# Designs tried in a protein design run: peptides against a protein of PDB entry 4AID. Part 92

Target 1, 242 residues: chain A of PDB entry 4AID
Amino acid sequence: FDIKRKTIEWGGKTLVLETGRIARQADGAVLATMGETVVLATAVFAKSQKPGQDFFPLTVNYQEKTFAAGKIPGGFFKREGRPSEKETLVSRLIDRPIRPLFVKGFKNEVQVVVTVLQHDLENDPDILGMVAASAALCLSGAPFMGPIGAARVGWVDGAYVLNPTLDEMKESKMDLVVAGTADAVMMVESEIQELSEEIVLGGVNFAHQQMQAVIDAIIDLAEHAAKEPFAFEPEDTDAIKA

## One batch from the design tools (peptide; made by RFdiffusion4, then SolubleMPNN)

Design b2_p17_2_s2 (from b2_p17_2, 7 letters changed)
Fold by OpenDDE base, seed 5:
Structure b2_p17_2_s2 (fold): chain B 242 residues (1-242), chain A 17 residues (1-17)
Amino acid sequence: as target 1 above (242 residues)
Amino acid sequence: SSFFERLREAVARRKAE
């Protein structure tokens, strides 16, 4: 196995991004770990466009399964049944920042699947899933102009907290999820309890600054482990080469 | 994208090693 791993300290926690051990049949596959929360992100893309395809067929599927403690199951887990509300929301949180970063005119089918393999009951797998999805896309060779980073920001005891634990979030006056590139904020989702706009904007900036380490980690992993980038020339002359 | 081009170059370097 050609296993590549990137490890960083992020918000006082160890973030691990790993590829090459599982889901090797995907175009990109990343195991991401923060604390004892573990997610698998996979990216698969079609090598041709379907005849008559008029829109970009991106599908993002986030799945939380009942897992046995201490087991990292291998392979593609399909959830039995309908997605939960949480899974639907997190799937959208991942979709929103990544969708605009594909090369214009690319209309090949892309499927991103994020599966929660382990949950430590402290670290929410949504942020980790966003990071893992970004990394999997960067590894895949798809014409994705990422990476994105992501962060959750809390407001606890008059301070910003990066990726608060589920227990810290109970005391937080802010649940702010931010995703972005190195240069831009791409998505903000927030639940705010009586905080000034200044504090919220400061939280967005804090998130964007803190996610740079994750973006750099994904770049480093991709430089060492990515597949050959897919040769795609957009037909549309207005395709801004990002 | 500067990243995607850098990635092409990085992959090319790895294939040459």
Scores: peptide ipSAE 0.427, ipTM 0.898, DockQ to the pose 0.921; fails the geometry check
Fold by OpenDDE base, seed 3:
Structure b2_p17_2_s2 (fold): chain B 242 residues (1-242), chain A 17 residues (1-17)
Amino acid sequence: as target 1 above (242 residues)
Amino acid sequence: SSFFERLREAVARRKAE
């Protein structure tokens, strides 16, 4: 197996991005690990557009599988078929920043699936899922103008904390999730308790700075392991030059 | 150069090796 791996230190934790061992039938597949939390992201895209397709058919599915349920809080055997509230929320968190980054006019079906394989009860798989989805898309050859990075920022004892643990989040006055490219913030989701706008804006900037190492790690992995970029001519040539 | 252009070049280099 041609296994490629990138490892970085990120917020006092080891982030590992691995490809080539699992889900080889996908266009892109990444195992991402932070602490003992493990996710698998897969990206698959159609090589042609369906006749009459008028919108971009992107589907993002985040799933906490039952085999990980013994280590996932509230992880009883979820009945097959309906996503939980958490799975629905995280699917949207992944979808929101990636959807605008596909080349204009690309209307081939794209499916991103993120599966939680292990949860350590410290590191939330949502941020890891966002990173893994970005990496899987960059490896796939789809006309995705990523990568994106992602970060969670807390405010604990008067300081920003990158990707706080679930226990640190209990003491945090901020739950700020940010996703973006190297150059731009694409998505912000926040829950804030009695903090100034200045602290929140500083948190967004902190997140965007801290995600650069993840973006660089995805680029390095993609340069070594990505499939041939799909030959697609955009309707608008200006969208590729950015 | 967009990431996608750099990626095309990187993949082309790997195919030539």
Scores: peptide ipSAE 0.409, ipTM 0.894, DockQ to the pose 0.861
Fold by OpenDDE base, seed 1:
Structure b2_p17_2_s2 (fold): chain B 242 residues (1-242), chain A 17 residues (1-17)
Amino acid sequence: as target 1 above (242 residues)
Amino acid sequence: SSFFERLREAVARRKAE
């Protein structure tokens, strides 16, 4: 088993990105751990375009599956049912920043699945899921111009807090989720209580700075473990129709 | 992107080792 692992300290917590242990049938697969929260991200892409495909068929599914009955908040046996509101929201949070980063004209099917395997009740699996999805795509060989990083920023006692715990978030005046590349912010989602625009913009900048360590960790993992990049050249005709 | 090209080179290096 060729297991590759990257470990960093991030916001006073250990982030672990691991590949090669499970989900080997995927193009990319990453186990990401922060505290005792664990997610599996898988990326699969088709090696050809379907006949008549006119849009980019990216599907992102975030799932809080109760493998361990009792360690996921609200972990009643979610019957094989529709995604929860949270699962739908987090799937969109992952989709939004990654979708623009695929090579223009690439219309092969791409499936990203993020599964929560364990939850510690302190570290929210959403941010970890965003990071894991980015890493899985970078490992896959898909023409993805990532990586993305992600961060949550709180405002507690007049200071920014990187990836606040669920308990710290009860005292936070800000829930700011940011995703981006090394060079750009790609997505912002925010819930704010009576804070100035200056504090919010400062939070976006803080998030973007703090996610660089994660981006670098994904690059390092990919350089050591990624599959051969898929040879894709956009047809000149798709460039002209923009 | 600079990353995707670097990745192609990194994979090529690992195949040559």
Scores: peptide ipSAE 0.411, ipTM 0.897, DockQ to the pose 0.920
Fold by OpenDDE base, seed 4:
Structure b2_p17_2_s2 (fold): chain B 242 residues (1-242), chain A 17 residues (1-17)
Amino acid sequence: as target 1 above (242 residues)
Amino acid sequence: SSFFERLREAVARRKAE
């Protein structure tokens, strides 16, 4: 196996991004680990557009498999065939920041699948899933203008906390999920308890700053392991309005 | 250059090695 791995320290935890061992049949595949939480992200894209395709057919599926359910809070009650509320929410959290970053006019089918393989009961797989999905897309050769980073920010004891543990989140007055590129915030989702707008905005800035190390790690991994970028020229939409 | 352009260059370099 030609295994490529990037390891960084991130929020006092080791983040590992690995490719080349698992799901090699995908266009991109990344095994991401933080603590003992492990996710597999795969990206697959069609090499042609379907006839009559009028929209960008991006599908993002976050799933927690039954074999991991024994370690996933609430995972015991998964009904086969329908995503849980959590799976639906996290799928949207991943979709929202990545969808705008595909080149304009690209209407080939893209499927991103994030599978939780292990949960440590400390590190939520949602942020890790966002990071892994970004990395898998960057490795795939799809015309994705990423990477994105992601971070969760808590507010505990009057300070920002990067990717709080599930236990730290019980004491947090903020659950702030941010995703962005190196240059821009693409998505914010927040649950806030009696905090000023200034603290929340500071949390967004903190998240965006802290995700730069992840973005750089994805870039480094992609430079060493990415497939040939798909030859796609964006539609010159200025030419259609003339 | 966009990330995607840098990636094209990086992949091209790896193929030349």
Scores: peptide ipSAE 0.413, ipTM 0.897, DockQ to the pose 0.863

Design b2_p17_2_s3 (from b2_p17_2, 8 letters changed)
Fold by OpenDDE base, seed 2:
Parts: sequence; structure tokens; C-alpha cells
Structure b2_p17_2_s3 (fold): chain B 242 residues (1-242), chain A 17 residues (1-17)
Amino acid sequence: as target 1 above (242 residues)
Amino acid sequence: SAFFERLREAVARRKAA
């Protein structure tokens, strides 16, 4: 097994990105760990377009499966067959920043699956899932113009907090999730309690600055472990700037 | 993207090594 691992300190926690041990049948697969929270992201893409495909068929599926009884909040009562509200929301949080970064004209099926394997009850797997999905896509060879980073920002005791724990979030006046590239913010989602626009904008900037270390870690992992980028040339018809 | 080009070069270097 050729296992590649990148480890960084991020917001006072160890982030580990690993590839090559599990899910090797996927185009890209990343095991991501922060604290004792563990997610598996897989990316698979079709090598041809379906006849008559008129839209980009990207599917993102975040799943908190009951792999470990007692290590996933609410895991005991997941009825078979429908995603929870959380799983639906997090799937959208991952989809929103990645969808615009695929090469125009690419209409091959892409499936991203993020599976929560373990939860430490401190580190939310959503941010970790966003990071892992970005890394899996960068490793896959799909025409994805990433990486993206992601960060959650809290506001506790008059200061920004990077990726607050679930306990710190109870005292936070802000739940701000940001995703972006090295150069641009791609997505903002926020719940704010009585904070100025200046503090919120400062939180977006703080998030974008803090995610650069994650972007760099994904780049380093991809330079060492990525598959050959898929040869895709957009058809001339998509080059017509309207 | 500059990243995607760097990946092509990095993969090519790993295959040549």
C-alpha cells in the first residue's frame, strides 16, 4: 500500500489528510482526521459523457452512518432511506463551493461521498468533510479547479475562534462557515447574534486567511499522490462568451 | 488553473522517477 499523509496544526488541533489505505477503487479517496473525528471522502467521475446530457451531473452525499455505536450523536435512530436535515444541509455546504470550480462543458457524472466514520463530540465533521471532499477531488484527476479550503468561525469573548468546538459554539455569537480557493471566497453561510457587519466581514476575512494552511496541505498531498489529470478540452461552442 | 497545470507537471515528474 502506498500511503501518503499530510499533517498540519490548524486552529490548535492536528489535521491529518491520508490517502492510499482505503477506498482505492475510487478516483480519489481521503481519510481526514481532526481530533478524534474521522471522515472518508471519495470522488468518482465517469470517463465519458452520457448521450443527451445537458447539465453537469454532480452529486454530493454527506452521510453520518452508524459505523460506531455511541460515537455519532443521534446515530441510534437513523431510519433507513432518507438523509437527515443535517446530512442534507452539509451535502449542500460541500456542493456550493465545488460546483463552480469544474471546467465549463464538463458533463461527465461526478459523485462525491463523505462518510463520517467517527465523531469525538468536540469537532464537527462538516468542516472536515468539506476539506476531505476538496482533497479527494484534487487527487481524483477530475477537471476540478480547486482546491477549496473551509473554516468555521465563532465569536467568543470578543474574539474570532477558528473551528470552535461544539461546547465553545454554545457561547459563540457567530456561526460562520466559509469556503474558498486561495484567491477567492466561494461560499459563506452564517448565523449571527447581535454582531456588527464589520465583525462579520472580519470573520469572513479571518476564515479565508486561516484556510490557506489547509489549501497548501491539499496541494502538497496532491503533488505527491494525485492521479493524472483527466484530459478534457471544452468544446468550442462553450467558448462563446455571451 | 495554475494548480491543475502544476498537478500535471508533478504527476509527470513522479512517472519519470
Scores: peptide ipSAE 0.435, ipTM 0.909, DockQ to the pose 0.920
Fold by OpenDDE base, seed 3:
Structure b2_p17_2_s3 (fold): chain B 242 residues (1-242), chain A 17 residues (1-17)
Amino acid sequence: as target 1 above (242 residues)
Amino acid sequence: SAFFERLREAVARRKAA
């Protein structure tokens, strides 16, 4: 196995991005760890467009499987078939920032699957899932103009907190999820308790600054482990500069 | 994108090594 790993310190926690051990049948596969929370992201894309395909068929599926050893919070046997409200929301949080970053005119089927393998009850797997999905796409060779980073920002005791724990979030006046490229914010989702617009905008800027280390880590991993970029020629009318 | 071009070059270098 050719295992590649990138490790960074991020918000006082160790972030690990690993590829080459598992899900080798995918176009891209990343095992991401933060604290003791572990997710597997896989990216698969079709090498041709389906006849009559008129839209970009991207599917993102985030799954928190009840693994036998970990009490996933809310430990009801997920009934087979329907995603929970949380899984639906997180799937959308991952989809929103990545969808616009595919090259225009690319209409091949793309499937991103994020599976929570372990949960430490401190680090929410949603942010980790966003990072892992970005990394898996960058490794896949799909015409994805990423990477994206992601961060959660809290406001605790009059300060910004990067990726607050579930316990720190109880004291937070802000739940701000940001995703973006190196150059641009692509998505903001926020729940705010009586904070000024200045503090919220400062939180977006803080998130975007803090995610640069993650973006750089994905780039470094991709330079060492990515598959050959898929040769896609957009129709001349859709040639946005690569 | 600048990233995608750098990635093409990085993959090409790894294949030539």
Scores: peptide ipSAE 0.426, ipTM 0.906, DockQ to the pose 0.922; fails the geometry check
Fold by OpenDDE base, seed 1:
Structure b2_p17_2_s3 (fold): chain B 242 residues (1-242), chain A 17 residues (1-17)
Amino acid sequence: as target 1 above (242 residues)
Amino acid sequence: SAFFERLREAVARRKAA
């Protein structure tokens, strides 16, 4: 098996991005690990547009499956049929920053699936899932103008904390999720308890700075393991409306 | 993007090696 792996230290934790072991049928597949939390991201895209397709058909699904439920809080056998509120929220957190980064006019079907395989009860799989989805897209050959990084920022004892544990988050006055490219913040989601706008903006900047190491890790992995980029030229019709 | 073009070049280099 040709397994490619990138390992970095990130917020005092080891982040591992791996490809080539599992989900080889996908266009891109990444196994991401932080602590004992493990996610699998897969990206699949159609090589042609469906006749009459008028919008970009991107689907993002985050799943906390029952086989991981032995380590997932509240791992009652969720009947297989409906995403939880968390799964719906995290699917949107992944979708929001990646959707704008596809080349304009690309209307081939794209499916991103993030599956939680293990949870350590310290490291939330949402941020790890965002990173893994970005990496899987960069490996796929889809016309995705990423990578994105992501980070959670807490405010504990008057300081920013990168990717706080679930226990540290109980003491945090901020739950700030940021996603972005090397050059831009693409998404902010925040829950804040009586903090100044200055602290929040500083948290966004801190997140964007801290995610650069992740972006660089995805680039390095992609340079070594990505499939051939899909040859896509936007049809001239989208140029005439500018 | 600059990344996507660099990626295209990196993949091409790996195929030629």
Scores: peptide ipSAE 0.429, ipTM 0.907, DockQ to the pose 0.903
Fold by OpenDDE base, seed 4:
Structure b2_p17_2_s3 (fold): chain B 242 residues (1-242), chain A 17 residues (1-17)
Amino acid sequence: as target 1 above (242 residues)
Amino acid sequence: SAFFERLREAVARRKAA
């Protein structure tokens, strides 16, 4: 097995990004671990566009499988078929920041699947899933102008907390999810309890600063393990003005 | 993007090694 691994300390936790062991049939596959929470992200893309394809066919599917060990919160036997509200929400959280980063004119089918493999009941797999999806896309060779990083920011005892535990989140006045590139914030989702706009904006900035280490880790992993970038020339947007 | 170009170069270097 040609296993490549990047390990960083991130918010006082070890983040591990691994490729080459699992899901080798995908264009990109990343096993991401934070604490004892483990997710597998896979990216697959078609090498050609379907005839008559008029929109970019990106699908993102986040899944929390019911493992027999009962360690996933809400681990009732998820009936096959319909995503839970959480799975639908997290799928959108992953989709929103990645969709605009594909090269213009690229209308090949892209499928991103994030599967929760383990949950430690401390580290939410959503942020880890966003990071893993970004890494899987960067490894795939798809014309994705990432990476993105992601972070959750809490406000606990008058301070910002990076990726608060589920227990720390009960005391948090903020649930702020941010995703972005090295240069720009791409997505903000927030639930705020009686905080000033200044604190919220500071939280966005804090998130964007803290995700740089993750972005750099994805870049390092991709430089060592990525497939050949797919040769795609963006449609000359100036040619459509004629 | 600057990343995508660096990635092309990095992959090319790995194939040449």
Scores: peptide ipSAE 0.429, ipTM 0.908, DockQ to the pose 0.914

Design b2_p17_2_s4 (from b2_p17_2, 7 letters changed)
Fold by OpenDDE base, seed 5:
Structure b2_p17_2_s4 (fold): chain B 242 residues (1-242), chain A 17 residues (1-17)
Amino acid sequence: as target 1 above (242 residues)
Amino acid sequence: SAFFERLREAVARRKAE
């Protein structure tokens, strides 16, 4: 097994990004761990465009299994069922920042699947899922102009908190999820209770600063473990050059 | 993307090793 691992301290927690152990049949596959929350992200892309494909066929599926806390559930099969509301929301949360980062004119099928394998009841797997999805895409060879980072920001006792625990979030006046590249904020999602716009904007900036360490970790992992980048030349001359 | 080009170079280096 050619296992590559990147470990960083992030917001007072250990973030681990690992590839090469699980889902090796995918173009990219990352196990991401924060605390005892564990997610598997896989990225698969078609090596050709379907005839008549007129849009970019990106699908993002986030999946939370019914498991006991601290356990890895046996088997990758959810019951064939409609995604929960949470799964649908988090799937969109991951989709939003990554979709614009594919090279213009790329219309090959891309599937990102994020599966929660373990939940510690402290660390929400959504942020971890965003990070893992970014890493899996960067490893895949798909023409993805990432990485993205992600962060949740709380406002607890008059201070910003990076990736608050579920218990800290009960006392938080802000649930701010930010995703971005090294250079830009790509997505903001927020639930805010009676906070000034200044505090919220400060939270976005705080998130963007704090996610740089994650972006750098994904870059380092990709430099050591990524597959050959897929050779794609867009026909559109107005393509955002990589 | 500067990243994607760096990645191509990094993969090329790893193949040469």
Scores: peptide ipSAE 0.437, ipTM 0.906, DockQ to the pose 0.924; fails the geometry check
Fold by OpenDDE base, seed 1:
Structure b2_p17_2_s4 (fold): chain B 242 residues (1-242), chain A 17 residues (1-17)
Amino acid sequence: as target 1 above (242 residues)
Amino acid sequence: SAFFERLREAVARRKAE
């Protein structure tokens, strides 16, 4: 099997992006690992537009399904409904930054699926899922103008912390999720406790700087493993209506 | 994007090897 892997140190943790082992039937597929948290992202896109398709049919599905249930010590009965709320939220966190980056006029169906395979109870799979989804899209050949990076930023003991652990987040005055390209911030989501706007803006900048290493890692992986980019030229008619 | 064009070139190079 032709397995391609990129490994980087990121926020004091090893990030691994791997392709070619699992989900080979997808257009793009990435196993992403940070600590002992593991996610599988798959990207599939239609090679033609459906007749009468008037919008871009992107679907993003993040799943924390019980494949990991055998290794989570103690039945943490995530209260009824809470997994579905988290899955919905993280699906939106992935969708928001990637949707604008598809070439204008592309209306072929795109499906992104992120599945949590393992959770270490330290590294949240949401950020890892965002990174993996970006990588899977870049590998797929879809007309996606990524990569995106993503980062969580905490504020602990008067300092920014990149991708705080779940335990560090208990002491954090900020939960700031940022996604962006090399050149731009595409999405910010934040929960803040008694912090100045200056600290929050500094956190966005910190996140954007720290995600560059991830963007570069996705680029390197894609240069070595991506499928042929899909030849898409927007019809002139869709360019005129904008 | 500049990335997508670089990716086209990188894929083309890998196919020629």
Scores: peptide ipSAE 0.421, ipTM 0.904, DockQ to the pose 0.908
Fold by OpenDDE base, seed 3:
Structure b2_p17_2_s4 (fold): chain B 242 residues (1-242), chain A 17 residues (1-17)
Amino acid sequence: as target 1 above (242 residues)
Amino acid sequence: SAFFERLREAVARRKAE
């Protein structure tokens, strides 16, 4: 097994991105850990477009599997078949920032699956899932113009908090999830209690600054472990060589 | 993207080693 690992300190927690041990049949696969929360992200893409495909067929599935349910809040055996409200929401949080970063005209099927393997009851697997999905796509060779980073920002005792714990979030006046590239914010999702626009905008900037270390960690992992980039030439001359 | 080009170069280097 050729195992590659990147470890960083991130918001007072250890973030680990690992590839090469699990899900080797995927185009990209990343085991991501923050605290004792563990997620597996896999990316698979078709090497050809289906005849008559007129839209980009990206599917993102976030799953909190029953084997992790002993440590998942509300950990009843989820019935097979229908995603929970949380799983649906987090799948959208992952989808939103990554979808616009694929090369224009790429219409091959792409499937991203994020599976929660362990939950520590402190670190929410949603942010970790976003990071892991970004890393898996960067490793896959798909024409994805990432990486993205992600961060949650709280407002506790008059200060920004990076990736607050579930307990710290109870005292937070802000739940701000941001995702972006090195250069741009791609997605903001926020729940805010009686805070000024200035504090919120400052939170977005704080998140974008704090995610740079994650973006750099994904780049470093990809330089050492990524598959050969898929040769894709868009038919349309308007492909921004970004 | 600048990243995708750097990635192509990095993969090419690893194949030459």
Scores: peptide ipSAE 0.418, ipTM 0.903, DockQ to the pose 0.919; fails the geometry check
Fold by OpenDDE base, seed 4:
Structure b2_p17_2_s4 (fold): chain B 242 residues (1-242), chain A 17 residues (1-17)
Amino acid sequence: as target 1 above (242 residues)
Amino acid sequence: SAFFERLREAVARRKAE
């Protein structure tokens, strides 16, 4: 096994990004760990476009499997075959920031699957899933102009908290999820209780600053482990519709 | 993107080793 691993300290927790041990049949595969929460992200892309494909066929699936359900809050009631409300929401949280970052005119099928393997009841797998999905895409060779980072920001005792635990979130006046590139915020999702716009904007800036370490970690992992970047040149006709 | 170009170069370097 050619295992590559990047480890960083992030928000007072160890973030580990690993590739090469599992899901080697995918174009990109990353095992991400924070605390005892573990997710597997896989990225697969078609090497050709389907005839008559008129839109970019990106599918993002976040899944909390039944074997992890015993450690996932509310996980005991998962019906086979339909995503839960949480799984649907997190799939969208991952999709939203990555979709715009594919090269214009790329209409090959892309599938990103994030699977929660373990949950520690402290670290929510959604942020970890966003990070892992970004890393898997960067490793895959797909024409993805990432990486993205992601962060959750809380507001506890008059301070910003990076990736608050589930227990800290009970005391938080803010649930702010931010995703972005090194240069730009791509997505904001927020639930806020009685906070000023200034505090919220400060939270977005804090998130974007704190995710830089994750972006750098993904870059470092990709430089050591990424597959050959897929040679894609958009047809001139797709470039002109800008 | 600057990242994607750096990635191409990094992969090329690893193949030359």
Scores: peptide ipSAE 0.429, ipTM 0.906, DockQ to the pose 0.908

